# Ledger of designs, part 182: peptides against a protein of PDB entry 6FRK

Target 1, 411 residues: chain A of PDB entry 6FRK
Amino acid sequence: NEEVLNAMLKEVCTALLEADVNIKLVKQLRENVKSAIDLEEMASGLNKRKMIQHAVFKELVKLVDPGVKAWTPTKGKQNVIMFVGLQGSGKTTTCSKLAYYYQRKGWKTCLICADTFRAGAFDQLKQNATKARIPFYGSYTEMDPVIIASEGVEKFKNENFEIIIVDTSGRHKQEDSLFEEMLQVANAIQPDNIVYVMDASIGQACEAQAKAFKDKVDVASVIVTKLDGHAKGGGALSAVAATKSPIIFIGTGEHIDDFEPFKTQPFISKLLGMGDIEGLIDKVNELKLDDNEALIEKLKHGQFTLRDMYEQFQNIMKMGPFSQILGMIPGFGTDFMSKGNEQESMARLKKLMTIMDSMNDQELDSTDGAKVFSKQPGRIQRVARGSGVSTRDVQELLTQYTKFAQMVKKM

## One batch from the design tools (peptide; made by RFdiffusion4, then SolubleMPNN)

Design b2_p20_7_s3 (from b2_p20_7, 11 letters changed)
Fold by OpenDDE base, seed 3:
Structure b2_p20_7_s3 (fold): chain B 411 residues (1-411), chain A 20 residues (1-20)
Amino acid sequence: as target 1 above (411 residues)
Amino acid sequence: SLEELLALLHKLLEEISELL
């Protein structure tokens, strides 16, 4: 039993290291998991793998929790949010995403460009802000970021803005000049929250980078970017450990909408390759698909129709890039769908929907759609002709529907 | 393949059912 436990823990530790989890955290987790597992319960024939996974999951949840409540903006107050981070971390894009998030939630939101170091920083912010209809401030002539930040914060305070986001200069490396500039800006504007933006793709460098920022400025929140790529996000654990600050949001792509509130359970599930089911549920709920409650209720009753499957395919197509959705699915790493496979998968979903568009309401709304077609094989030929597909393609769809409906009946 | 997408949705539904 102990040899089996050690072998399984070695595999888990390897997978966590491959997910960019810091080696110190992996060692600590291994010790905590060993201490939490009852070897006598493992001898009783319980699923040893599930027990170890649950123990690992519980310890990872503790590593993501800094024990500090996340800062939240107060309605009717002037909340100043300062962004800090390296160039290429996605900081400027994340400022725009956060501004857009709060604007969509009905907050009076604005953006300040205090990046005087990067040529065209203000033009880039202005373009993003204008496209999102977000008020902005910056200068083409002022070179002191402290002056720009102070004037912009004062202006938007006087105009009764509720969310005032300040983007600062980034550098390619940790430089003392950058940290002094950030400290001067922070002292001048006295932000209610300092947000550190971290690129998840930097792997094992996350700890040292996050620590360098926290040692210089009072980082109170973390945002992790580029979680749409090959980065499994294990570096986020290092950022929380180093900053002692909660992750508040994640960036999941290049679009302004590719931004979501951080949730612990989904993130750890994804990190373990158990998928982001809760993030899928949230993204499905954010789509305000009023029909989702009705679907969840049908699923609870073991009812699943061809129409319910069609609506799910429509929902999947509305959720955006299929690669992001698949990356939320357990056991499907981001690598499973090369960009070429996404277009093919969407074309296949569209083909299935086109087959279902040739079905009648009696076929779509039947609780046993496959039995309707099996009793009257002429229906398969009708649907095949109507959708321009083979009878085999329709039979394949029905075989697949039958598998789904059988699983839903076992729920 | 479509079988892979459906094995995927099956695995999703199985894991949703284990979480519910």
Scores: peptide ipSAE 0.010, ipTM 0.463, DockQ to the pose 0.022; fails the geometry check
Fold by OpenDDE base, seed 1:
Structure b2_p20_7_s3 (fold): chain B 411 residues (1-411), chain A 20 residues (1-20)
Amino acid sequence: as target 1 above (411 residues)
Amino acid sequence: SLEELLALLHKLLEEISELL
């Protein structure tokens, strides 16, 4: 039993290291899991794999929980949020994503560019803010970030803004001059929250970087970026451990809406390859699929039409990046869709919808759509001509529909 | 692939059906 436990823990530890989890945290987790597992209960025929998975899950949940409540903005107050982080962390893009997130929730939100070090920082912020219709402040002539931040915060306080986001200079290296500048800005504007932005793709370097920021600046919140890439998110555990601060949001792509509140349980589930069922539920509920009840009623009756399949394809297209949806499904790894494969999959989905747009209501609404086409082969030729595809493409769609409808009948 | 998309759709529908 101990040999089996040690073998399974070795596999889990290897997978966590491959997910960019820091080696110290993996060692601590291994010790905590060993202490939490009763070896006698493992002998009694309980599913040893499920028990170890549950113990690992529980200890990972503890590693992402700093025991500190996340700061939340107060409605009707002026909330100043200062962003800090290295150049290339996605800090400036994340400022715009957070501003857009609060704006969509009906908060009066603005952006301040206090990055005087990087040429074109203000132009980049202005471009992002203008696209999102977010008010912004910055200077082309003022070189002191303290002056820009102070003037911008005062201006937007006087205009009764509720969310005031300040973007600061980032450098490629941890330089004392950068930390001094950040401290001067923080002292001048007295932010209600300091957000550290970290790139998940830096892997094992996450701990050292997060620690260096926390040792110099009073980081109260963490945002992790680039979780759409090869970064499996293990660096997030290192950020929490080093900063002792909660992760509040994650960046999951290049779009301004590729930004979501951090949820501990879904994140750990995804990190372990268990999927994000809760995030999938939230995405489905956000779509206000009033048709979900009608679909579920049809599914309960083993009824599935070509129209029902078309509507589900529309829903998948509305859920956002297909890569995120795939990554929420248990057994589809985060790496399953490269960005190139997403565009191809969306193009394939649109092609299938275009074929169905050439079908008539009798074909779409038939509970045996495949049989309607098999009885009258002239329908396949009509649909193929109408959609500009081969008769083979229509037959492939009908074959796939038939497979799906047979699965629904077995539910 | 189309098969992967349908497997996805099936799994999405399964998860939706278990939630309700």
Scores: peptide ipSAE 0.017, ipTM 0.505, DockQ to the pose 0.048; fails the geometry check
Fold by OpenDDE base, seed 2:
Structure b2_p20_7_s3 (fold): chain B 411 residues (1-411), chain A 20 residues (1-20)
Amino acid sequence: as target 1 above (411 residues)
Amino acid sequence: SLEELLALLHKLLEEISELL
């Protein structure tokens, strides 16, 4: 029993290290899991794997919880949020994402560019803010970030803004001059919240960076960016451990909408490769599949048409990036769709739909669409010509449909 | 059930992934 436990813990520890979880945290987790597992309960023939996974899951949840309640803005008050982080962390983009998130929720939100160090920082913020219709402040002439931040905060306070986001200078490295500048800005504007923005793709460097920021400025919240890439998010645990501050949001892509409130359970499930069943349920519910009661009844009766497949492809395309959908499915690793594969995937799906757009209602609404085409091969040639594809591409679509229809009949 | 719908979505996505 102990050998089996040690082997399984070794596998989990390896997977966590491959997920960029800090080696110290993985060691501590291993010890905590060993102390929490009763070896006698493991003898009772219960699924040892599920028990270990549950113990690991519980200890990872504790590592993500700093024991401090996240700061939340107060409605009808002025809330000053200062952003800090390295250059390239996604800080400026994340300021715009957070501003847009609150604006969509009916908060009076604005952006201040206090990055005087980077040439074109204000132009970039202005471009992003203008595109999102978010009010902004900054200067092309003022070089002191303290003056810009103070003037911008005062302006937007006087205009009764509820969410005032201040973007600060990033540096390529930890520099004492950057931390002194950040401290001067923080002292001048007295922010209600200081948000550290961290890039998940920096892996094992997350702890040292997060600690360096926390040791110099009163970081109260963390935002993790670039969780759409190969970064498995293990660096987020290191940031929480180092800052003792909660993760409040995550960035899941390059778009302004690729931003969500941090949920502990889905994040840990994804980190363990268990998928995000809850987020998949939420996305399935957002699809208003309830309006598809007719489809659910057809599926229960083992009926599936080419039109039903087309509607499902439309729904999948509406769910957003296919990589995000697959990454929510248990057993599909976060790496299953590289960004290159996702565009190709969506292009293939769109090609299949374009073939189906050349089908007639009799073909689309047949409960055995493949048999309609097999009985009259001239239909394949018509559809191929209509959609500008080969007869082989139409046959491949019909083969796919046949697999789906067989799967529905087995349900 | 939601579980059946999820299982269908899983299998749909598995088959789409095998196509890709």
Scores: peptide ipSAE 0.014, ipTM 0.474, DockQ to the pose 0.133
Fold by OpenDDE base, seed 4:
Structure b2_p20_7_s3 (fold): chain B 411 residues (1-411), chain A 20 residues (1-20)
Amino acid sequence: as target 1 above (411 residues)
Amino acid sequence: SLEELLALLHKLLEEISELL
């Protein structure tokens, strides 16, 4: 029994090390799992593999929980969020993603570029902010990040912004001058939250980096970037252990929507290659469950309308990037949709929705929408003109709807 | 393709239906 346990723990430890989990954490996990597994319970014929996986899962969940409640912004207050992290960590992109996330939730959000070190930092932030319609502040002439941060925070406080995000300078290496600058900025603006942004791809270096930041500035939150489905999430555990701060969000790509709240169980499931079933459930629960139950009941009866398809497209659009959704389903490899195909797929969905926005209730609510259009071809021309598309594009939508409705009838 | 997207939507709905 102990040999079998040691062999299985060796495989798990190898997989965790291959997932860039810090060797100290892997050793600690191995000891904790050994202490948590009752060898007598393993002897009783329970699936030894499932029991070890469950023990490993529980200990990984504990490693992601710093025992500190994540900071959350207060509605109707001015919340100053300072970002810190190395150059190339995705910090600037993550500032824009976080601002956009809160803006979409109805928070009055703004961005401050206090990165005076990187050439074009302000232009990059301005471009991202303008594209997302997020108010921004920065300077082309001021070189002191303390002045820019202070002026920007004061400006946006006076304008009653609720979420004030400050992007700071990064460096290629940990330099004392960077930490002094960050401390001066933090002292000047007195942030309600300091967010350390870490690149997941740096693997075993995550502990030392996260510790170096925490030893100099009061990091209270972590955001892990570049968690595309191939990124080894193990560095995130090292960041939590070193900072004693919760992961609050993850960045899963380059798009502004490639950003989600961190969830412990899904992350650990993904780290173990089990998929993100719980994050799928939670995304499904963020979709009004009542609407999904009603849809499932219609699907069970073989009923599917153009309106039902429209609502499902809205749901997919709300769930975010399709690669993230696929990466949550067990057995879907992250390679299934290249990043280029995803933006095109979302643009196609939005085009289809725009076509359906030009349909009437009789067309949308028909259980045989394709037959309604086939009986009266003038409807296709009306919808095509209303949506600014070709009659071929409307016919293609109806063909796709027909294929989907036929699949639903076979369920 | 749009077919792949719909097949994926179908599979997503199937997986959701198995989870509910």
Scores: peptide ipSAE 0.010, ipTM 0.462, DockQ to the pose 0.024

Design b2_p20_7_s4 (from b2_p20_7, 12 letters changed)
Fold by OpenDDE base, seed 4:
Formats: structure tokens, sequence, C-alpha cells
Structure b2_p20_7_s4 (fold): chain B 411 residues (1-411), chain A 20 residues (1-20)
């Protein structure tokens, strides 16, 4: 039994190391798991694999919990959020994502670009902010980030902004000058929260980097970026351990919507290669599944209409980037959607929906929509003309619908 | 069962994903 346990723990430790989990944390986890597993319970014929997985899962959940409650903005107050992190961490993009997240939640949000070091930082922030309709501040002439940050924070406080996000300069290396600048900015603006942005793809360097920031500035929150790539996010555990600060959000791509609140359980499930079932549940529940109860009941009865398909396409579009949805489905590796395919897939979905917008209620609500069109081919030509597509595009949609409706009938 | 509901939704999303 101990040999089997040690073999399984070795496999788990290997998988965690391959997931960029710090070797110290992996060793500690191994010891904690070994101490948490009752060898006598394993002797009783319980699924040893399931028990070890559960123990590993439980200990990983503890590793992402710093024991400190995440800072949350207060409604109706001016909340200053300062971002810190290396250049290339995704800090500037993450500022825009966080601003957009709060704006979508009805917070009066603004952005300040205090990154004077990176050429085009202000233009990039301005472009992102303008596209998202987020108010922004910065300078093309002022080179002191302290002045820019102070003036911007004062301006937006006076304008009663609730979320004031300050993007700071990054460096390519941990330089004392960067930390001094960050400290000067922090002292000037007195942020309510300092967010450390970490790139998950830096692997084993996550701990040392996160520690270097925490030792110089009062990091209170972590955001992990580039979790859309090959990075399984094990570096996030290292960041939490080093900063003793909670992960508040994750970045899952380059789009402004490729941003989600950190959820412990889904993250650990994904880290273990179990998929993000719980995050998919949460996203689906956020879509108010009450309207989907009727759909689920129809699906249970093998009924599926073109309207039901349209509603599912709307749900997929509401769930955000398709890569996030797929990455939540067990067995869909991150590699399945190249970045190019996502915008194309969303455009394809929108095209399919536009075709369905030209259908009538009789066509949409038919339990055999394909047969309605097959019996009266003039409907295909009407829909094609109405949606500005070819008759072939409508036939392809109907073929896809038929395939799907046949599957639902087999469920 | 919420788990069955979820499985059905995953299968639905998976198949919708293959259609895209």
Amino acid sequence: as target 1 above (411 residues)
Amino acid sequence: DEEERLKLLHELLQELSELL
C-alpha cells in the first residue's frame, strides 16, 4: 500500500511540476497529502486513486488560499487600484480588462496610464479604454509617473469615480529603480489595493518574481495572466505562497472579455486536468438557467428546435470567448482552438444566428425544422435572401441542425 | 440531477463546438 501510494504521489508530483508548480510547494504538498491519507482507509478497498486525488485536490485548495480575504471595492467610494508587475506580464491589458469588468457591473470606472517607460503604453491604454468606452488619463509629455498618477487619481476622485485603476511602468528585469518608482507612486496615490500581475508562462520563476514584488510593495491581490496558453497555472500557487495574497482574477486570452474572477475549485480542477466543470456550471448559472430548464426538459424528451439552437448560440456568445468555454469542457485541451479560430468561430456563430433571424416562427419552433425546409425548398431561398447568404449556407445550417437534433434524440 | 443537467450541457456545448 505504501509503495502504491508513493508511486501515485510520484505521478501527481510529476504532473504538478509539469504544471509549473514550484518544487518546494510540490514537496510540501506530497508530505501533506501523505499525512492526510489514512493508509487504513486505503486498505478498506476504497478507490485509492479517488482518495489520493481528493487529498491532492484538498491540499491544492489550501495552497491557493492565502488565509487572507481578498480586498473588494466599496460601492459609492473612490477605490484606487494600483497595478504592478513586469513588462510583458499582461499588466496594461489586465488593467483594461479589470476596468471593463467593473464597468459592465455598473461601477464608474476609469484608467490612468502611469507607464512612462514603455513606448506606446499610453496609446495602447487609450486605444483599449476608448474601445471599451472607459474614461482614461495619461500624458504624452509628463515623464514622471508619480505626477501622472497623482493628477489622474485626483481628477477622477473629484469626478466621483468609484474604480480608479492605475497602470504603472514595468521593467524587463527586477530593477531597484522599478521598485523605487512603484513605491513613490504608491506613496503618492495611497492605493486601496495593489495588484500584482503575473504571467503564468514564466513557470518556476513565479515564486522569485512574486516575492521580489511583495518585499518592496504591499501587494494585496494577484492577477494571473496567459492561462490560455500551455501554462497550467501552477505558477499561481507560487505567487500566492510568495505574496500571501489571494488571486482575484485570471486572464485567459488577449481579448478584453478574456478575463474572469478567480475561482479556487475550477482552477485546481483545471490544474489537475479535470477540466473546469465548476466554472462552466457557474458561467452557465450566471446565464440564468431558469430559461434553460425548459430547454433541458425538451432535450430530455429528444426535442430540439432551431429556436433552441439559436438560444444556445446566444448562451455561448454570452458565456464569453469560446476558448474559455472549451477549456472548461473536460478533454478539450487548450490546443484545440488556435487564437485565429476563436474570432472566426464567433463570426460563424453570428452568421448562423443572422440566418436564423430570417426564419419565421413556424420554421424556428418546428421539432423537425429540416423537414419543414425540405418539404418547401422556397423557404431556403427566402431565408437566404433575407439574411444575405447563399442557399448553400442555409442548407449547411440545416445540415448542422439536423445532426444536432439527431444527437439530442439519442440522448 | 444537477450533475446530469451539467453533463447534458457539456455534451451540448461540445457538439455545438464541433459544429463551429
Scores: peptide ipSAE 0.018, ipTM 0.446, DockQ to the pose 0.129
Fold by OpenDDE base, seed 5:
Structure b2_p20_7_s4 (fold): chain B 411 residues (1-411), chain A 20 residues (1-20)
Amino acid sequence: as target 1 above (411 residues)
Amino acid sequence: DEEERLKLLHELLQELSELL
């Protein structure tokens, strides 16, 4: 029994190391799991695998909980949020994502570019902010980040902004001048929250980087980026351990919408390769897919129309990037959709919807839509002309619909 | 049942992923 336990714990420890979990945390977790497992209960014929998985899961949940409540902005106040992090961490992109997140929640949000070190930092922030319709401040001529940050914060406080996000210079880990500049900016603007942005793809270096920031600035929140890549996010545990600060959000891609509130349970499930069942449930519930009771009943009756497919494509598009949704399904690893395929998949969905927008109600509401088009090929030519696509593109859509409708009939 | 809805959504998304 102990040999079997040790073998299973070795497999779990290997999987956690392959997920970029810090070797010290993995060792500690192994000891904690061994101490939490009752060997007598394992002898009683309980599912040893489930018991070990549950014990591992419970200990990982504790590792992502710093025991500190996450800072939250106060409505009707000016909340200053300072971003810190290494160059290439995704910090500037994450500032825009967070501003956009709060703007979508009905907060009066703005962005300040206090990155004077990187050429084109202000242009990049301005481009992102303009695309998202977020007010921004910065300078092309001022080289002191303290002046820019102070003037920008004062300006937006006077204009009664509720969320004031300050992007700082991302430099190399070893530059004392970076940490001094960050301290000077923090002292000048007196931020309500300091957010450390960490790239998950740096693997085992996450602990040492997160610690270096926490030792210099009062990091109160962590955002983990690039969880859409090959990084399984184990570095996030190292960031929490080093900063003693909660993860508040995760970045799951390059799009401004590839940003979500951190949820402990889903994240750990995904880290273990169990999928994000809870986060999928929550996304489904957030969409009020209660209107899908009618769809569920249709699906149970093996009925599926082109309109039903259109509505599902709308729902998928509302859920966010398709890769994120798939990466929440158990057994769909993060590798199932390469980054290039996501924008392409969303463009494909939009193209398919545009084709369906050129269909009539008789075509959309037919329980055998493909047969309606096969009986009258002139419909394909009409739809193709109406949507500006080839007759082949319409035939490909009808072929996809037919495959899907056949699958629904087998349910 | 919320669990049945979720299973159906997983199946739907899986099938959609195979089609895209």
Scores: peptide ipSAE 0.019, ipTM 0.440, DockQ to the pose 0.160
Fold by OpenDDE base, seed 3:
Structure b2_p20_7_s4 (fold): chain B 411 residues (1-411), chain A 20 residues (1-20)
Amino acid sequence: as target 1 above (411 residues)
Amino acid sequence: DEEERLKLLHELLQELSELL
């Protein structure tokens, strides 16, 4: 029993190390899991795999819990949020994503560019802010980030903004000059929250970087970026451990909507390769796919129509980047859709929907849509002409629908 | 069962992804 436990713990430790979890945290987790598992309960014929997975999951939950409640903005207050982080961490993009998130939630939100070090920082922020219709402040002539941050915060306070986001300079390395600049900006604007932005792809360096920021500025929140890449996010555990600050949001792509509130359980499930079942539930619920009770009931009865497939394609298109949806399905690695394939997959979905838009209600609502078309081949030619596609493209759609309908009948 | 509904949704999304 102890050999089996040690073998399974070795596999879990290997998977966590491959997920960029810090070696110290993996060792501590191994010891904690070994101490939490009752070997007598394992002898009683309980599923040893489930018990170890549950113990690992529980210890990972503790590693992402700093024991500190996340800061939340107060409605009707002027909330100043300062962003800190290295160059290339996605900090500037994340400022725009957070601003857009709060704007969509009905907060009066603005952006300040206090990055005077990077050429074109203000132009990049201005471009992102303008595209999202977010008010912004910055200077092309002022070189002191303290002056820009102070003037911008004062301006937006006077205009009764509720969320005032300040982007600061980043460096390629931890430099004392960067930390002094960040401290001067923080002292001048007195932020209600300091957000450290960390790139998940940095792997084992996350702990040392997060600690260096926390030791110089009062980091109260963490945002982890680039969780759409090969990075399984194990560096996030290192950031929480080093900063003793909660992860508040994650960045899951390059789009302004590729941003979500951090949830512990979905993140750990994804880290373990279990998929993001809860994040899929939350996205399904955010889409008000609760109106899918009728769909779920049809699926339970093995009924699936071309209309039901069309509605699912609409739902997928509403869920946002298809890479996020696939990354929520257990066993689909983020690699299955290279960024080039997402636009192509969305174009394929739109093409399939355009073919279905040329179908009639009898074709769409038939429980055996493929049989309707096979009995009357003239329908295929009508739909092909109506949608401007080949008869082959319509047959391909019907073949796809038939695979789906067969799967739903097996469920 | 919410777990069965989710499993069904995942299998549906998986097959949808294979079609794309």
Scores: peptide ipSAE 0.019, ipTM 0.448, DockQ to the pose 0.127
Fold by OpenDDE base, seed 1:
Structure b2_p20_7_s4 (fold): chain B 411 residues (1-411), chain A 20 residues (1-20)
Amino acid sequence: as target 1 above (411 residues)
Amino acid sequence: DEEERLKLLHELLQELSELL
């Protein structure tokens, strides 16, 4: 039993290391899981795999909890939020995402560009802010970030803004001059919250970077970026461990809407390849797929048509990158999140839709679509010619539809 | 129930994704 436990823990530790979880945290987790698993309970015929997975899940939840409550803005007050982080961390884009998030929730939100070091920083912020209709401040002539930040904060305080986000200069390396500048800005504007923005794609370097920022600046919140399927998110655990600060949001792509509040349970579930059912539900609700009621009523009656399948493919395409959707479904491992698989899956989906675009209403709306085609094989040849595919491709689609329609009849 | 509706939709999306 101990050998089996050690083998399974070795596999889990390997998977966590492949998920960019820091090696020190993986070692600690392994020890904690070993201490939490009673070997006597493993003898009782309980599913050893489920027990280990549950113990791992509980220990990962503890690792992402800093034991500190996240700062939240107060409605009707002025809340100054200062952003800090390395160049290329996604800091500037994250400022815009956070501003847009609060604006959509009815907060009076604004952006300040206090990045004087990077050429075009203000133009980039201005472009993002203008697209989102977010008020912004910055200078083309002032080179002191303290002056810009102070003037911008004062301006927006006088205009009764509730959320005042200050973007600062990033650096490629730990430069003492950057930390001094950040401290001068922080002292001048007296932020209510300092947000460290971390790139998850730096993997094992997350701990050292997060620690360097925390040792110099009073980081109170963390935002993790580039969780768009390439980064497995293990760096988030390193950020929490190093900063002792909660993750408040995650960036899940390049779009301004690819930004969500951090949820511990869904995040750990996704990290373990269990999917994010809550995130999928939230995403489905955001899409206001009102037509889903009619579908669900059909499904309850065991009815599923080729049109219903087409509409679901359209819904999947509307949900965004197919990789993000698959990564929310339980049992779809992170390998489906590769850009190659996304393009291939989207191309396959478009091919299936193109085949269905060549079908007529009688074929699409039949409760037994496969039987309509089986009774009149000339329909397969018509659809194949209309969509520019082989008769085999149409038969494969009908076979997939038949499998799905049989599953719906069992629901 | 909206929660039951969303669970059924999730199951549908899962099965569709497994077919792709």
Scores: peptide ipSAE 0.017, ipTM 0.435, DockQ to the pose 0.122

